Peptides against a protein of PDB entry 4X86. Designs and how they scored, part 80

Target 1, 56 residues: chain A of PDB entry 4X86
Amino acid sequence: EGPQLLLSEAVSRAAKAAGARPLTSPESLSRDLEAPEVQESYRQQLRSDIQKRLQE

## One batch from the design tools (peptide; made by RFdiffusion4, then SolubleMPNN)

Design b2_p30_4_s4
Fold by OpenDDE base, seed 1:
Structure b2_p30_4_s4 (fold): chain B 56 residues (1-56), chain A 30 residues (1-30)
Amino acid sequence: as target 1 above (56 residues)
Amino acid sequence: SAEEERERRRREELERELERLRSDLAKLLQ
């Protein structure tokens, strides 16, 4: 539940918060992060991490 | 089974994508 944050958006926010800039094309990075396979893997990992935290 | 093979291939694909993601994150975070 709750708002679903796309991986690309999450990375963009993290980059801004850290003041980081990609060493490669930001467009290329975004394209990679927006791939459905990558997004699904991120979602699964995020869910797994949250579940682990709730079990602590 | 054919289903197990499809799942294996799917996992391998996801692992490759995650590696690309790690590389991109490394490039981003320097």
Scores: peptide ipSAE 0.045, ipTM 0.453, DockQ to the pose 0.028
Fold by OpenDDE base, seed 3:
Structure b2_p30_4_s4 (fold): chain B 56 residues (1-56), chain A 30 residues (1-30)
Amino acid sequence: as target 1 above (56 residues)
Amino acid sequence: SAEEERERRRREELERELERLRSDLAKLLQ
């Protein structure tokens, strides 16, 4: 099972929800966000966070 | 064990990548 949202999309969505706008081009960040290692780490973190919330 | 060592190294790698992400976010949002 993979994540429902890519990390890059999740970051953009979170920034919008918080009313935050980047002062620089997001292209370099997006490149890092789409790296497989980062995406896998995010998937694991997301799963862990959801599990913790459901147990509260 | 050798298996435990491989898993430890993998976790450390992922932690480094997350740190790079945090740094990038800080730069982006200033």
Scores: peptide ipSAE 0.046, ipTM 0.458, DockQ to the pose 0.027
Fold by OpenDDE base, seed 5:
Structure b2_p30_4_s4 (fold): chain B 56 residues (1-56), chain A 30 residues (1-30)
Amino acid sequence: as target 1 above (56 residues)
Amino acid sequence: SAEEERERRRREELERELERLRSDLAKLLQ
């Protein structure tokens, strides 16, 4: 078991690392990213990506 | 079936949300 990374947190970290900011309000972006169906899709993709990395 | 219809609706909802996500991410990259 390990920590779960929320999509909203991942995007926030990526934005900070790139020095980028959304053209819309941070709150609006966060609401979109926090949608449960989007988060579930991200979780599945993240799991798949991790598995691929471990198999390299 | 009713189950197939529910799954279709779920996929459609997910696709709409992913499109909104793509739009938001594009705004970050501009």
Scores: peptide ipSAE 0.040, ipTM 0.433, DockQ to the pose 0.027
Fold by OpenDDE base, seed 4:
Structure b2_p30_4_s4 (fold): chain B 56 residues (1-56), chain A 30 residues (1-30)
Amino acid sequence: as target 1 above (56 residues)
Amino acid sequence: SAEEERERRRREELERELERLRSDLAKLLQ
């Protein structure tokens, strides 16, 4: 299997790249992002998106 | 069937979590 990026890391990198600051508490956002259900949903969506792009 | 209903509920839960993710991303990136 190739490298996999955790959701929290992906969000952190995206925020840094965009120069954005959260409108809410960073700790609150991190708590939501670390939830297993959210992480799994992200993983599934990422897989689906990659598959769609490969089929285009 | 009961299995189909369980799977439907599971999909709905995942969709709700994705919406929470989208909301958090919006709060972070806007």
Scores: peptide ipSAE 0.048, ipTM 0.470, DockQ to the pose 0.028

Design b2_p30_5_s1 (from b2_p30_5, 15 letters changed)
Fold by OpenDDE base, seed 2:
Structure b2_p30_5_s1 (fold): chain B 56 residues (1-56), chain A 30 residues (1-30)
Amino acid sequence: as target 1 above (56 residues)
Amino acid sequence: SRVLQELAARQEEQMRALVERWVAEGRMER
């Protein structure tokens, strides 16, 4: 896989690690992942982590 | 690389809270 996970892949891995699986339809999950607040939060977190790594 | 693997691990961890919320809301199950 790529060096940076897509949001969908990150969620998928997190769900697997948590022992969870989608209960809703794929379309519903996609809508959830497309929420601007979710995407922006992920972007900000990723940016922050990269910055922290560069400072180490 | 080690750095990229660590980054991916952090990304996964960051999404854990979201998954837990979705489980609580009935969007996901265990």
Scores: peptide ipSAE 0.458, ipTM 0.848, DockQ to the pose 0.697
Fold by OpenDDE base, seed 4:
Structure b2_p30_5_s1 (fold): chain B 56 residues (1-56), chain A 30 residues (1-30)
Amino acid sequence: as target 1 above (56 residues)
Amino acid sequence: SRVLQELAARQEEQMRALVERWVAEGRMER
């Protein structure tokens, strides 16, 4: 996989790094990841990070 | 590349807070 992560991969890596694992079903986790506020926040953060790099 | 790896690291760090919230809510465990 590429270094530019999808939200699901970013969360997966963050969970692993934190030593955390899902207690809910994979379907429930997927639903949580599909929440508009979560996805939009991630998109905005990603966009911001890219823009910052371009401006350095 | 270094740049893309740094971007991925930032992405992961940005999601850390979400993971912590889910742990607190009982959606995840340690």
Scores: peptide ipSAE 0.454, ipTM 0.845, DockQ to the pose 0.697
Fold by OpenDDE base, seed 3:
Formats: structure tokens, C-alpha cells, sequence
Structure b2_p30_5_s1 (fold): chain B 56 residues (1-56), chain A 30 residues (1-30)
């Protein structure tokens, strides 16, 4: 895995760090991750972080 | 890359709140 994470990878790592595990099916989790509000929020946060670094 | 590693760490932290919400909703367990 690369140092820059996909949303699914970020969630997976966050869950692991929190000691949490999915109770739902992989398909159900995938649907949750595909929610537009979740995707857009993650994209904006990532973009902002990258821009801050480039502007240093 | 140290920079990219820091970005990844922040990405994980940003998703912590989502995980906690899913635990509360019964989608995940600890």
C-alpha cells in the first residue's frame, strides 16, 4: 500500500487502530463508503492537506 | 516519503469519527 490512502484503506486502518471490526457484509460496507457525502468530505480533506504542503 | 506518511496518518485520524459512528450504529464492533 502506498503512503496516500484510498478512502476504503483509510477507513480500514482507522477501524483497526480503534480496535473495531465490521459487523456487516463487505457489500454493505462498500455501499456506506460510496455515500457521496463521505466521498466528498474525504476528497476535500485530502486536497486541503496536499495544498497546504505544496504552499509551504 | 515522510510527507506522504504524515498525510496518511492524518487521513486515518479523519476517519476515526466515522468509525465511531458506525460502532454506535451497530455496523461495527470493538
Amino acid sequence: as target 1 above (56 residues)
Amino acid sequence: SRVLQELAARQEEQMRALVERWVAEGRMER
Scores: peptide ipSAE 0.451, ipTM 0.847, DockQ to the pose 0.703
Fold by OpenDDE base, seed 1:
Structure b2_p30_5_s1 (fold): chain B 56 residues (1-56), chain A 30 residues (1-30)
Amino acid sequence: as target 1 above (56 residues)
Amino acid sequence: SRVLQELAARQEEQMRALVERWVAEGRMER
């Protein structure tokens, strides 16, 4: 388990931290995670965080 | 390692809002 998380891992950990669990099937959750809007947002946030760290 | 752990923590925190939205929508439960 690497220190940097895949989107699915990030969501999973966030859900656990929030005390939440999926009500839908694993397949439905996977489909939700693969939505372009969700993935692009995550990518942008990650990139921004990395850039900020590199510039410090 | 510290830097990477901080990044992971940020990634998790950033997904908190998404989880809360899914709970509100009935895709997840507590």
Scores: peptide ipSAE 0.454, ipTM 0.847, DockQ to the pose 0.702

Design b2_p30_5_s2 (from b2_p30_5, 16 letters changed)
Fold by OpenDDE base, seed 2:
Structure b2_p30_5_s2 (fold): chain B 56 residues (1-56), chain A 30 residues (1-30)
Amino acid sequence: as target 1 above (56 residues)
Amino acid sequence: SRVLQELAARQEEQMRALVEALVAAGRLER
């Protein structure tokens, strides 16, 4: 429900923090990570994590 | 906010795990 980061952007940030870079083309990886079903799964995970925290 | 900090930490760990999985899958390299 709240603001959410695109999975592709989240991965990009995490990769940079880890010193990792795409072995394939960054565009190819981004395309896969931006697929609607992948993004929706990520959104649901975020939502679930938030809800779990609120229930603790 | 403690709640936000804990949430951020959990997400960071999850993203780190995903990065490692992508490295293992040959999609990322260090």
Scores: peptide ipSAE 0.361, ipTM 0.794, DockQ to the pose 0.627; fails the geometry check
Fold by OpenDDE base, seed 5:
Structure b2_p30_5_s2 (fold): chain B 56 residues (1-56), chain A 30 residues (1-30)
Amino acid sequence: as target 1 above (56 residues)
Amino acid sequence: SRVLQELAARQEEQMRALVEALVAAGRLER
């Protein structure tokens, strides 16, 4: 919901809303989503989206 | 705020798309 959320939390919420669940454990998927490079990419995308919207 | 509402909506859409991609990749199931 907010820019302060981790990608893992955002995906978890979206998955629940979509009725989807991990084939493995939630912790296993969360571990992959919490990888530093993945979280950094998410942060950069979020930053970019904010900047683009503020310019519109 | 229109900007904040649009940002929130876009993030929700992006996360939904990622969920669908993860389902297609066999990491999630419906």
Scores: peptide ipSAE 0.353, ipTM 0.789, DockQ to the pose 0.731
Fold by OpenDDE base, seed 3:
Structure b2_p30_5_s2 (fold): chain B 56 residues (1-56), chain A 30 residues (1-30)
Amino acid sequence: as target 1 above (56 residues)
Amino acid sequence: SRVLQELAARQEEQMRALVEALVAAGRLER
């Protein structure tokens, strides 16, 4: 029931794959993306998507 | 499975869009 991946980690992977890098630091960006409200929103989105697909 | 593959594809697209938004916001650079 927990998230499969932290949003910060997911973004980090996607950024690297796209050839993008933080203008400040990886740590600063990760801190922003790890804010509780941001992570909770991400968790809810993942849960919702999974539940919807399981119903199909 | 097909379902899991589609979920993975959706997540990848969402993360790509977020990366572009972060670039536009000046948090990332290409």
Scores: peptide ipSAE 0.356, ipTM 0.791, DockQ to the pose 0.612
Fold by OpenDDE base, seed 1:
Structure b2_p30_5_s2 (fold): chain B 56 residues (1-56), chain A 30 residues (1-30)
Amino acid sequence: as target 1 above (56 residues)
Amino acid sequence: SRVLQELAARQEEQMRALVEALVAAGRLER
């Protein structure tokens, strides 16, 4: 439940903004960041942040 | 929306921190 954003995409954008690039390949890093448990953790954080803001 | 702007700003900050952690871990370079 709640919105789901791609962590891999968010990190890619942040890395580019910071002038950083993968040592191996973008695909290798993205594969790790797209792991279900990692993506689920990110989703939970987003949901939590939204809920906290709405409860203030 | 101010609320959405604040959330976006916080997420951006968190992503920057993650980038720094990935650099430290040797997954990214600058």
Scores: peptide ipSAE 0.357, ipTM 0.795, DockQ to the pose 0.594

Design b2_p30_5_s3 (from b2_p30_5, 16 letters changed)
Fold by OpenDDE base, seed 1:
Structure b2_p30_5_s3 (fold): chain B 56 residues (1-56), chain A 30 residues (1-30)
Amino acid sequence: as target 1 above (56 residues)
Amino acid sequence: SEILARLAAEQEERMRALVERWVAEGRMER
């Protein structure tokens, strides 16, 4: 339950919009950003933000 | 819908700022 958005996808989208790319490879960056602890932290932040807005 | 749109926009700006910082720091390139 909760948000199912990936941090890696968010960063990838922003990088494309900014015309930027990883120095090594997109796959390497994705592996780092898709680590369970990193993704969970992002999910918690997103969920908190959503809850705050919906309560207003 | 409006609330979610605002949230999405704010998240996008945060991610964009992060990317720009990474470029400046040499983690990303253009």
Scores: peptide ipSAE 0.520, ipTM 0.858, DockQ to the pose 0.624
Fold by OpenDDE base, seed 5:
Structure b2_p30_5_s3 (fold): chain B 56 residues (1-56), chain A 30 residues (1-30)
Amino acid sequence: as target 1 above (56 residues)
Amino acid sequence: SEILARLAAEQEERMRALVERWVAEGRMER
């Protein structure tokens, strides 16, 4: 229900595009970014952004 | 779908800025 885009995926794509990588590991970073509270915050922001777009 | 695609792109740009900051801070490397 609602937007399902992942923060970890967004960061991963951005890092790849920037030619950057975490000093620890991609898996470690993904683990942090996939934490439920982090993902939920991102989802809420995304949902808000979508709603704003729909209002335009 | 187009709206979502544009939104995703904007999110990626925001994440790009984050990545660049992390590189600058030494959290990430190139």
Scores: peptide ipSAE 0.523, ipTM 0.863, DockQ to the pose 0.590
Fold by OpenDDE base, seed 3:
Structure b2_p30_5_s3 (fold): chain B 56 residues (1-56), chain A 30 residues (1-30)
Amino acid sequence: as target 1 above (56 residues)
Amino acid sequence: SEILARLAAEQEERMRALVERWVAEGRMER
């Protein structure tokens, strides 16, 4: 439960908008950004941000 | 909502800054 946005997806969207790409490979970058601990940290931060805004 | 729209915009800005940093560091290219 909670926000379903992926860090890898957010970065991919930003990279597209910036016209940038990883020097290694998209798969390599995704592997790093989709690591469970990294994604969970991102999810928790996003959830906290949303909760703070809704409580204002 | 207006609040969530502002939150989304801020997230986009943060991600853009991250990409720009990675380009500067040689992790990404244009």
Scores: peptide ipSAE 0.519, ipTM 0.858, DockQ to the pose 0.634
Fold by OpenDDE base, seed 4:
Structure b2_p30_5_s3 (fold): chain B 56 residues (1-56), chain A 30 residues (1-30)
Amino acid sequence: as target 1 above (56 residues)
Amino acid sequence: SEILARLAAEQEERMRALVERWVAEGRMER
């Protein structure tokens, strides 16, 4: 339940749009951003944002 | 729909800002 968008996917999309790339590799960055604690934090932040918008 | 559209836009802005910060810090490059 809740937001399903991966932080790694969001960052990758933004990086491509900005013409930026990690110094190592996209795969290495994705691996770091897909760590469970990182993804969970992002999910909760996104959920909180949704809830805040619903209150407006 | 308007709420979700604004949310999506704000998320994109946040991600863009994060990327720019990483470029500035040397984590990313162009």
Scores: peptide ipSAE 0.522, ipTM 0.857, DockQ to the pose 0.617; fails the geometry check

Design b2_p30_5_s4 (from b2_p30_5, 17 letters changed)
Fold by OpenDDE base, seed 3:
Structure b2_p30_5_s4 (fold): chain B 56 residues (1-56), chain A 30 residues (1-30)
Amino acid sequence: as target 1 above (56 residues)
Amino acid sequence: SRVLQELAAEQEARMRALVEELVAAGRLER
């Protein structure tokens, strides 16, 4: 599958593939992963990765 | 495409590492 645009979705997919699940509260983890500053850093990283690949 | 496949592989590797860190931090369990 292709890259995810949301960190929360990317982590969710990877966790499921690894057989991992939230230990305490899934909402708590989602809140942390969906924090604006966290999502923005993820977006910037993804954008950088795309730009690097387009230059190859 | 090759580019998308390589992007996906890189993302998967990063996410796998993050999952392990979240397990170590007690946020996830196996």
Scores: peptide ipSAE 0.667, ipTM 0.906, DockQ to the pose 0.860
Fold by OpenDDE base, seed 4:
Structure b2_p30_5_s4 (fold): chain B 56 residues (1-56), chain A 30 residues (1-30)
Amino acid sequence: as target 1 above (56 residues)
Amino acid sequence: SRVLQELAAEQEARMRALVEELVAAGRLER
């Protein structure tokens, strides 16, 4: 499967693959993962990763 | 493509580590 553009989706997929599920509040976790500053940091990292791979 | 596959693998590794941190933090359980 291809790279995920949303951190929340990436974590959700990885959690499922690991057999992990929310322990306390799934909504709280989603809110944290979808926070604008968190998503922006993730997006910047993803962009950087793409650039590094394309420049190899 | 090789690039896409390597990118996906890198992301998956990071996400696995994050999942473990979330488990350690009590946000997720296995």
Scores: peptide ipSAE 0.670, ipTM 0.907, DockQ to the pose 0.827
Fold by OpenDDE base, seed 2:
Formats: structure tokens, sequence, C-alpha cells
Structure b2_p30_5_s4 (fold): chain B 56 residues (1-56), chain A 30 residues (1-30)
């Protein structure tokens, strides 16, 4: 399927694959995962991973 | 491609770890 560009989608996919689902509030979790600083951190990590693979 | 497959596998492993942390934090359940 390839890497997800959004942390919220990546977590959602992984949670489903693990048989996990939101316990408290799915909206609250989504809000936390979609916070701009969190998404930016995820983007930077993904960018770094891509760069490392391209250097191999 | 091999690169995309390995990238996806690494991301999936990290997300699995995060899911476990979210379960431990009471944000997710199995």
Amino acid sequence: as target 1 above (56 residues)
Amino acid sequence: SRVLQELAAEQEARMRALVEELVAAGRLER
C-alpha cells in the first residue's frame, strides 16, 4: 500500500491491522494526531526515512 | 520497488509501536 503521508491515516491503518479501535473519543484522538506540530514531526521523520533509503 | 516496500515496512513497524503506546494510554483498545 505504501507509506501514509498523514499520521492520522497511518495510525488508523495500523490500529485496524492490529484489531484496535478508539476507546475514549475517536474525535479527540484524531484531533491530537492532526495537530500541526505532530503532523510536521511525522512529515520530517518520513522525509528523513526517504533520504536515508535514497542514500543506500 | 524494494525501497518503497522497505520504507512502508519501517513505517508500519513504528505505527505498530505507537498503537501499543496508545493502547497503554487508554486511547485505543483491542
Scores: peptide ipSAE 0.669, ipTM 0.907, DockQ to the pose 0.844
Fold by OpenDDE base, seed 1:
Structure b2_p30_5_s4 (fold): chain B 56 residues (1-56), chain A 30 residues (1-30)
Amino acid sequence: as target 1 above (56 residues)
Amino acid sequence: SRVLQELAAEQEARMRALVEELVAAGRLER
């Protein structure tokens, strides 16, 4: 499918594919991955990736 | 879409690396 717009979901999918799961609390990890500054950084990277592809 | 597929593939590679870091940090286990 296409790129995931949420970091938390992207990590969740990749973790499952790798056979990895939260060690203590899934909520703790999700909270960190859903922090506004973290999500913004992820969004900027995704935007950059899209722009690079469109400029080719 | 080929472009979307390529974007997704690149994203997955980055996420796999991040998963390894999270395992190393003790946030994930395998």
Scores: peptide ipSAE 0.669, ipTM 0.908, DockQ to the pose 0.868

Design b2_p30_6_s1 (from b2_p30_6, 16 letters changed)
Fold by OpenDDE base, seed 2:
Structure b2_p30_6_s1 (fold): chain B 56 residues (1-56), chain A 30 residues (1-30)
Amino acid sequence: as target 1 above (56 residues)
Amino acid sequence: MVVSKEYFFEVIVPKALEENRQILQQLFQQ
């Protein structure tokens, strides 16, 4: 897979690799991961990481 | 492994971010 554009998808991949499952409902976790402000923060960091690579 | 929501944000999210960075390293390396 390539880099994930959505935090929820990135977390899903990492959780699968770690064999981690949420104690509470998956829906509750997804709601937090998909919150607009959280996703925007993630997008900004992803963009920054890409920009750093482009500058090399 | 069953973990709390707090664990997801403190451990899994940072790992997810690092995985993305590692993928980018692989894509941009010569």
Scores: peptide ipSAE 0.725, ipTM 0.917, DockQ to the pose 0.829
Fold by OpenDDE base, seed 5:
Structure b2_p30_6_s1 (fold): chain B 56 residues (1-56), chain A 30 residues (1-30)
Amino acid sequence: as target 1 above (56 residues)
Amino acid sequence: MVVSKEYFFEVIVPKALEENRQILQQLFQQ
């Protein structure tokens, strides 16, 4: 599929590929992955990665 | 495989980021 704009979705894909499930609860994990500061950091990294590709 | 939240952030999140970068690499391949 395409690049994920949300960290939670990217992690969901990676977790599925690894067969990984959270020890506590998926809801607790999702809450942490969807925290504004975490998502913003992810967005900035994604933007940087795209910009670097455009500069190649 | 059941893993801790710490494992998710230390292993799965970096893998997710790597996968995204691989996808971007494929998208920008000519």
Scores: peptide ipSAE 0.724, ipTM 0.916, DockQ to the pose 0.847
Fold by OpenDDE base, seed 1:
Parts: structure tokens; sequence; C-alpha cells
Structure b2_p30_6_s1 (fold): chain B 56 residues (1-56), chain A 30 residues (1-30)
């Protein structure tokens, strides 16, 4: 479908493919995945991956 | 399948990252 800019969305897709559901509330998991520091780390990694490809 | 939060971070998150990278690879492939 396309690259995911949010970690939570990427995880949602992977979880759906695996048929995995959280033992605790989905909201609790989402809160952790959407934490600013976690999302920023993901964003930086994504940015780095794209930049590497543009330099090939 | 019901799994723990730990399972999500240890298994599902890495898989999500891998899938995203594969998509990017295909997107930028010339």
Amino acid sequence: as target 1 above (56 residues)
Amino acid sequence: MVVSKEYFFEVIVPKALEENRQILQQLFQQ
C-alpha cells in the first residue's frame, strides 16, 4: 500500500498480517508506540533510509 | 492470537520495520 510515516501505523499493518492482538488494551499499546521519543526515533531512521537511497 | 506488549516490541515492531524498508526499496528501485 505504501510506506508508513508513523510507527503505530506500520505496527498496525504488521499486527494485522500476523493476526496479533494485544493482551492489554489497544490504547495502551498505541500510547507506547506513539510516544514522542519513539516516533522521533522512527522518523529519523526513515529519513536516513530515504537519504541513503537518494545517494545511490 | 493474543500476545503481550513485550511480544509486540520484540517481534511485531521489527517485522513492521522490515516491511516498511522493503516497500521503500521497491519504491526507489530503478
Scores: peptide ipSAE 0.724, ipTM 0.916, DockQ to the pose 0.820
Fold by OpenDDE base, seed 4:
Formats: C-alpha cells, structure tokens, sequence
Structure b2_p30_6_s1 (fold): chain B 56 residues (1-56), chain A 30 residues (1-30)
C-alpha cells in the first residue's frame, strides 16, 4: 500500500501484518497513538524524510 | 497473538515506521 500519514494507521497495518492484538482495548491504544504530540512528531518526521528524498 | 501496550510501542510501532520508510524508499528510488 502507500505511505501512511497517520501513525495510528501505520501501526494498524503493522499490527495486522504481525497478527498482533493489544492486551488492552483497541480504543485505549488508539488514544495513545493519536495523542497530539505523538502524531505531530510523526508528521514532522515524515515530512523531513520526504524532503530529504526530494533533495537527493 | 495478544501483546501488551509496551510491546506495541517497543516492537510494533518501530516496525510500522520502518515499513513506512521502506515504502518511501520505493517511491523515490528513481
């Protein structure tokens, strides 16, 4: 598939591939993955990665 | 498999990040 713009979606894909299910509720895990500071850090990293690739 | 939240952040999240980077590598390989 394509690159994921949301950390939660990237993790969802990886979890499916690994056959992993959270011990706690999926909703609880999602809240942690979707925390503003976590998502923003992911977004900035993704942006940086793309910019570096474009400059190569 | 059922895994702890700790496992998710220590194993699954890094795996997700790596997969995403690999996709980007393929997109920009030209």
Amino acid sequence: as target 1 above (56 residues)
Amino acid sequence: MVVSKEYFFEVIVPKALEENRQILQQLFQQ
Scores: peptide ipSAE 0.723, ipTM 0.916, DockQ to the pose 0.830

Design b2_p30_6_s2 (from b2_p30_6, 18 letters changed)
Fold by OpenDDE base, seed 4:
Structure b2_p30_6_s2 (fold): chain B 56 residues (1-56), chain A 30 residues (1-30)
Amino acid sequence: as target 1 above (56 residues)
Amino acid sequence: MVVSREEFWERIVPAALEENRQILLQKFQQ
Protein backbone atom coordinates (compact mmCIF):
# COMPACT_ATOMS: atom_id res chain seq x y z
CA GLU B 1 0.00 0.00 0.00
CA GLY B 2 1.06 3.60 0.53
CA PRO B 3 2.67 5.41 3.44
CA GLN B 4 0.45 5.95 6.45
CA LEU B 5 -0.05 9.55 7.51
CA LEU B 6 -1.13 8.55 11.03
CA LEU B 7 1.24 6.80 13.41
CA SER B 8 -1.65 4.82 14.85
CA GLU B 9 -2.44 3.42 11.40
CA ALA B 10 1.18 2.58 10.68
CA VAL B 11 1.49 0.77 14.01
CA SER B 12 -1.80 -1.04 13.48
CA ARG B 13 -0.56 -2.34 10.14
CA ALA B 14 2.76 -3.47 11.59
CA ALA B 15 1.11 -5.12 14.59
CA LYS B 16 -1.30 -7.00 12.35
CA ALA B 17 1.54 -8.19 10.13
CA ALA B 18 3.42 -9.44 13.20
CA GLY B 19 0.33 -10.99 14.78
CA ALA B 20 0.88 -8.83 17.84
CA ARG B 21 -1.88 -7.75 20.21
CA PRO B 22 -1.52 -5.27 23.06
CA LEU B 23 -1.48 -6.51 26.64
CA THR B 24 -3.67 -3.54 27.53
CA SER B 25 -6.76 -2.46 25.63
CA PRO B 26 -6.26 -1.34 22.02
CA GLU B 27 -8.05 1.89 22.94
CA SER B 28 -5.45 2.66 25.59
CA LEU B 29 -2.63 2.04 23.13
CA SER B 30 -4.33 4.17 20.49
CA ARG B 31 -4.66 7.03 22.96
CA ASP B 32 -0.90 6.96 23.51
CA LEU B 33 -0.15 6.75 19.78
CA GLU B 34 -2.56 9.58 19.02
CA ALA B 35 -1.08 11.98 21.56
CA PRO B 36 -0.61 15.35 19.82
CA GLU B 37 3.11 15.60 20.47
CA VAL B 38 3.68 12.04 19.23
CA GLN B 39 1.65 12.50 16.06
CA GLU B 40 3.29 15.85 15.35
CA SER B 41 6.75 14.31 15.63
CA TYR B 42 5.66 11.58 13.23
CA ARG B 43 4.30 14.13 10.77
CA GLN B 44 7.54 16.08 10.87
CA GLN B 45 9.56 12.93 10.25
CA LEU B 46 7.43 12.07 7.23
CA ARG B 47 7.85 15.57 5.82
CA SER B 48 11.58 15.45 6.40
CA ASP B 49 11.92 12.05 4.75
CA ILE B 50 10.02 13.19 1.67
CA GLN B 51 11.99 16.42 1.39
CA LYS B 52 15.30 14.59 1.67
CA ARG B 53 14.37 12.25 -1.17
CA LEU B 54 13.13 15.07 -3.39
CA GLN B 55 16.37 16.97 -2.83
CA GLU B 56 18.65 14.06 -3.75
CA MET A 1 1.25 -12.97 20.56
CA VAL A 2 0.53 -10.60 23.43
CA VAL A 3 2.86 -7.61 23.58
CA SER A 4 3.35 -5.21 26.50
CA ARG A 5 3.27 -1.44 26.13
CA GLU A 6 7.04 -1.39 26.44
CA GLU A 7 7.46 -3.97 23.70
CA PHE A 8 5.13 -2.00 21.43
CA TRP A 9 7.23 1.14 21.74
CA GLU A 10 10.55 -0.68 21.52
CA ARG A 11 9.74 -3.15 18.72
CA ILE A 12 6.41 -2.58 16.95
CA VAL A 13 6.55 1.21 16.62
CA PRO A 14 10.10 1.23 15.21
CA ALA A 15 9.13 -1.53 12.78
CA ALA A 16 6.13 0.50 11.64
CA LEU A 17 8.31 3.57 11.10
CA GLU A 18 10.87 1.58 9.13
CA GLU A 19 8.20 -0.02 6.95
CA ASN A 20 6.75 3.39 6.20
CA ARG A 21 10.22 4.73 5.36
CA GLN A 22 10.81 1.84 2.97
CA ILE A 23 7.54 2.62 1.23
CA LEU A 24 8.66 6.23 0.82
CA LEU A 25 12.04 5.15 -0.54
CA GLN A 26 10.32 2.99 -3.12
CA LYS A 27 7.88 5.69 -4.17
CA PHE A 28 10.60 8.31 -4.61
CA GLN A 29 13.02 5.93 -6.28
CA GLN A 30 14.87 7.63 -9.16
Scores: peptide ipSAE 0.599, ipTM 0.874, DockQ to the pose 0.769
Fold by OpenDDE base, seed 1:
Structure b2_p30_6_s2 (fold): chain B 56 residues (1-56), chain A 30 residues (1-30)
Amino acid sequence: as target 1 above (56 residues)
Amino acid sequence: MVVSREEFWERIVPAALEENRQILLQKFQQ
């Protein structure tokens, strides 16, 4: 259903596909995945990948 | 399947990143 711009959403999709459930609370996991530094790193990777594709 | 935090970061997160990357490659393919 398209690329995910949020790491938390990408992980949720993968976890769902694998039938994986967190040992800890889902909220705790979400907080870690949604941490600003983590999300920013993810955003930068996405931007880099897109830019590389546009250069082809 | 119950997965620890460590297992999520070692297995699920990398898989999610790769899957999303493949989707992006397909979407932005010239």
Scores: peptide ipSAE 0.607, ipTM 0.878, DockQ to the pose 0.783
Fold by OpenDDE base, seed 2:
Structure b2_p30_6_s2 (fold): chain B 56 residues (1-56), chain A 30 residues (1-30)
Amino acid sequence: as target 1 above (56 residues)
Amino acid sequence: MVVSREEFWERIVPAALEENRQILLQKFQQ
C-alpha cells in the first residue's frame, strides 16, 4: 500500500501490521490522531523531510 | 496485543510515522 497523508491512517496500518490494539477506546485514540493540530504537525514534518532529501 | 495509551504513543505512533516517511521518500527517489 502507498503512503498515507493522514496520520490516523498511517497509524492504523502500522497497528494492524503489529496486531496492536489500544487498551482505551479506539474512538478516543482516533479523536486524538485526527486532531487538526496533530495532523498539521505531521504534514509539516513530512514536507520538511522530503524537501531536505530532494536538496541533497 | 493490547497496548496502553502511553505505549501506543511511544512505540506504535513513531513506528508508523517512520514507515510512512520511508514510503514517501522512496517514491520521490524513484
Scores: peptide ipSAE 0.596, ipTM 0.873, DockQ to the pose 0.760
Fold by OpenDDE base, seed 5:
Structure b2_p30_6_s2 (fold): chain B 56 residues (1-56), chain A 30 residues (1-30)
Amino acid sequence: as target 1 above (56 residues)
Amino acid sequence: MVVSREEFWERIVPAALEENRQILLQKFQQ
């Protein structure tokens, strides 16, 4: 499948693959992962990664 | 497997980011 545009989705995929479940509620984890500042940082990293790949 | 919040941010999140980068590499590699 393709790259995830949301950090929460990327983490969800990785956690599922590893069989990992949060000690706290999934909702609490999602809230942290979906925080605007966290998601924006992820988005910027994603954009940078794409730019680097396109310049190769 | 139950993972603490700390372990999630130290292990799962970085792994997720790396996996996503690898996917990007596969998509744009030419």
Scores: peptide ipSAE 0.602, ipTM 0.875, DockQ to the pose 0.843

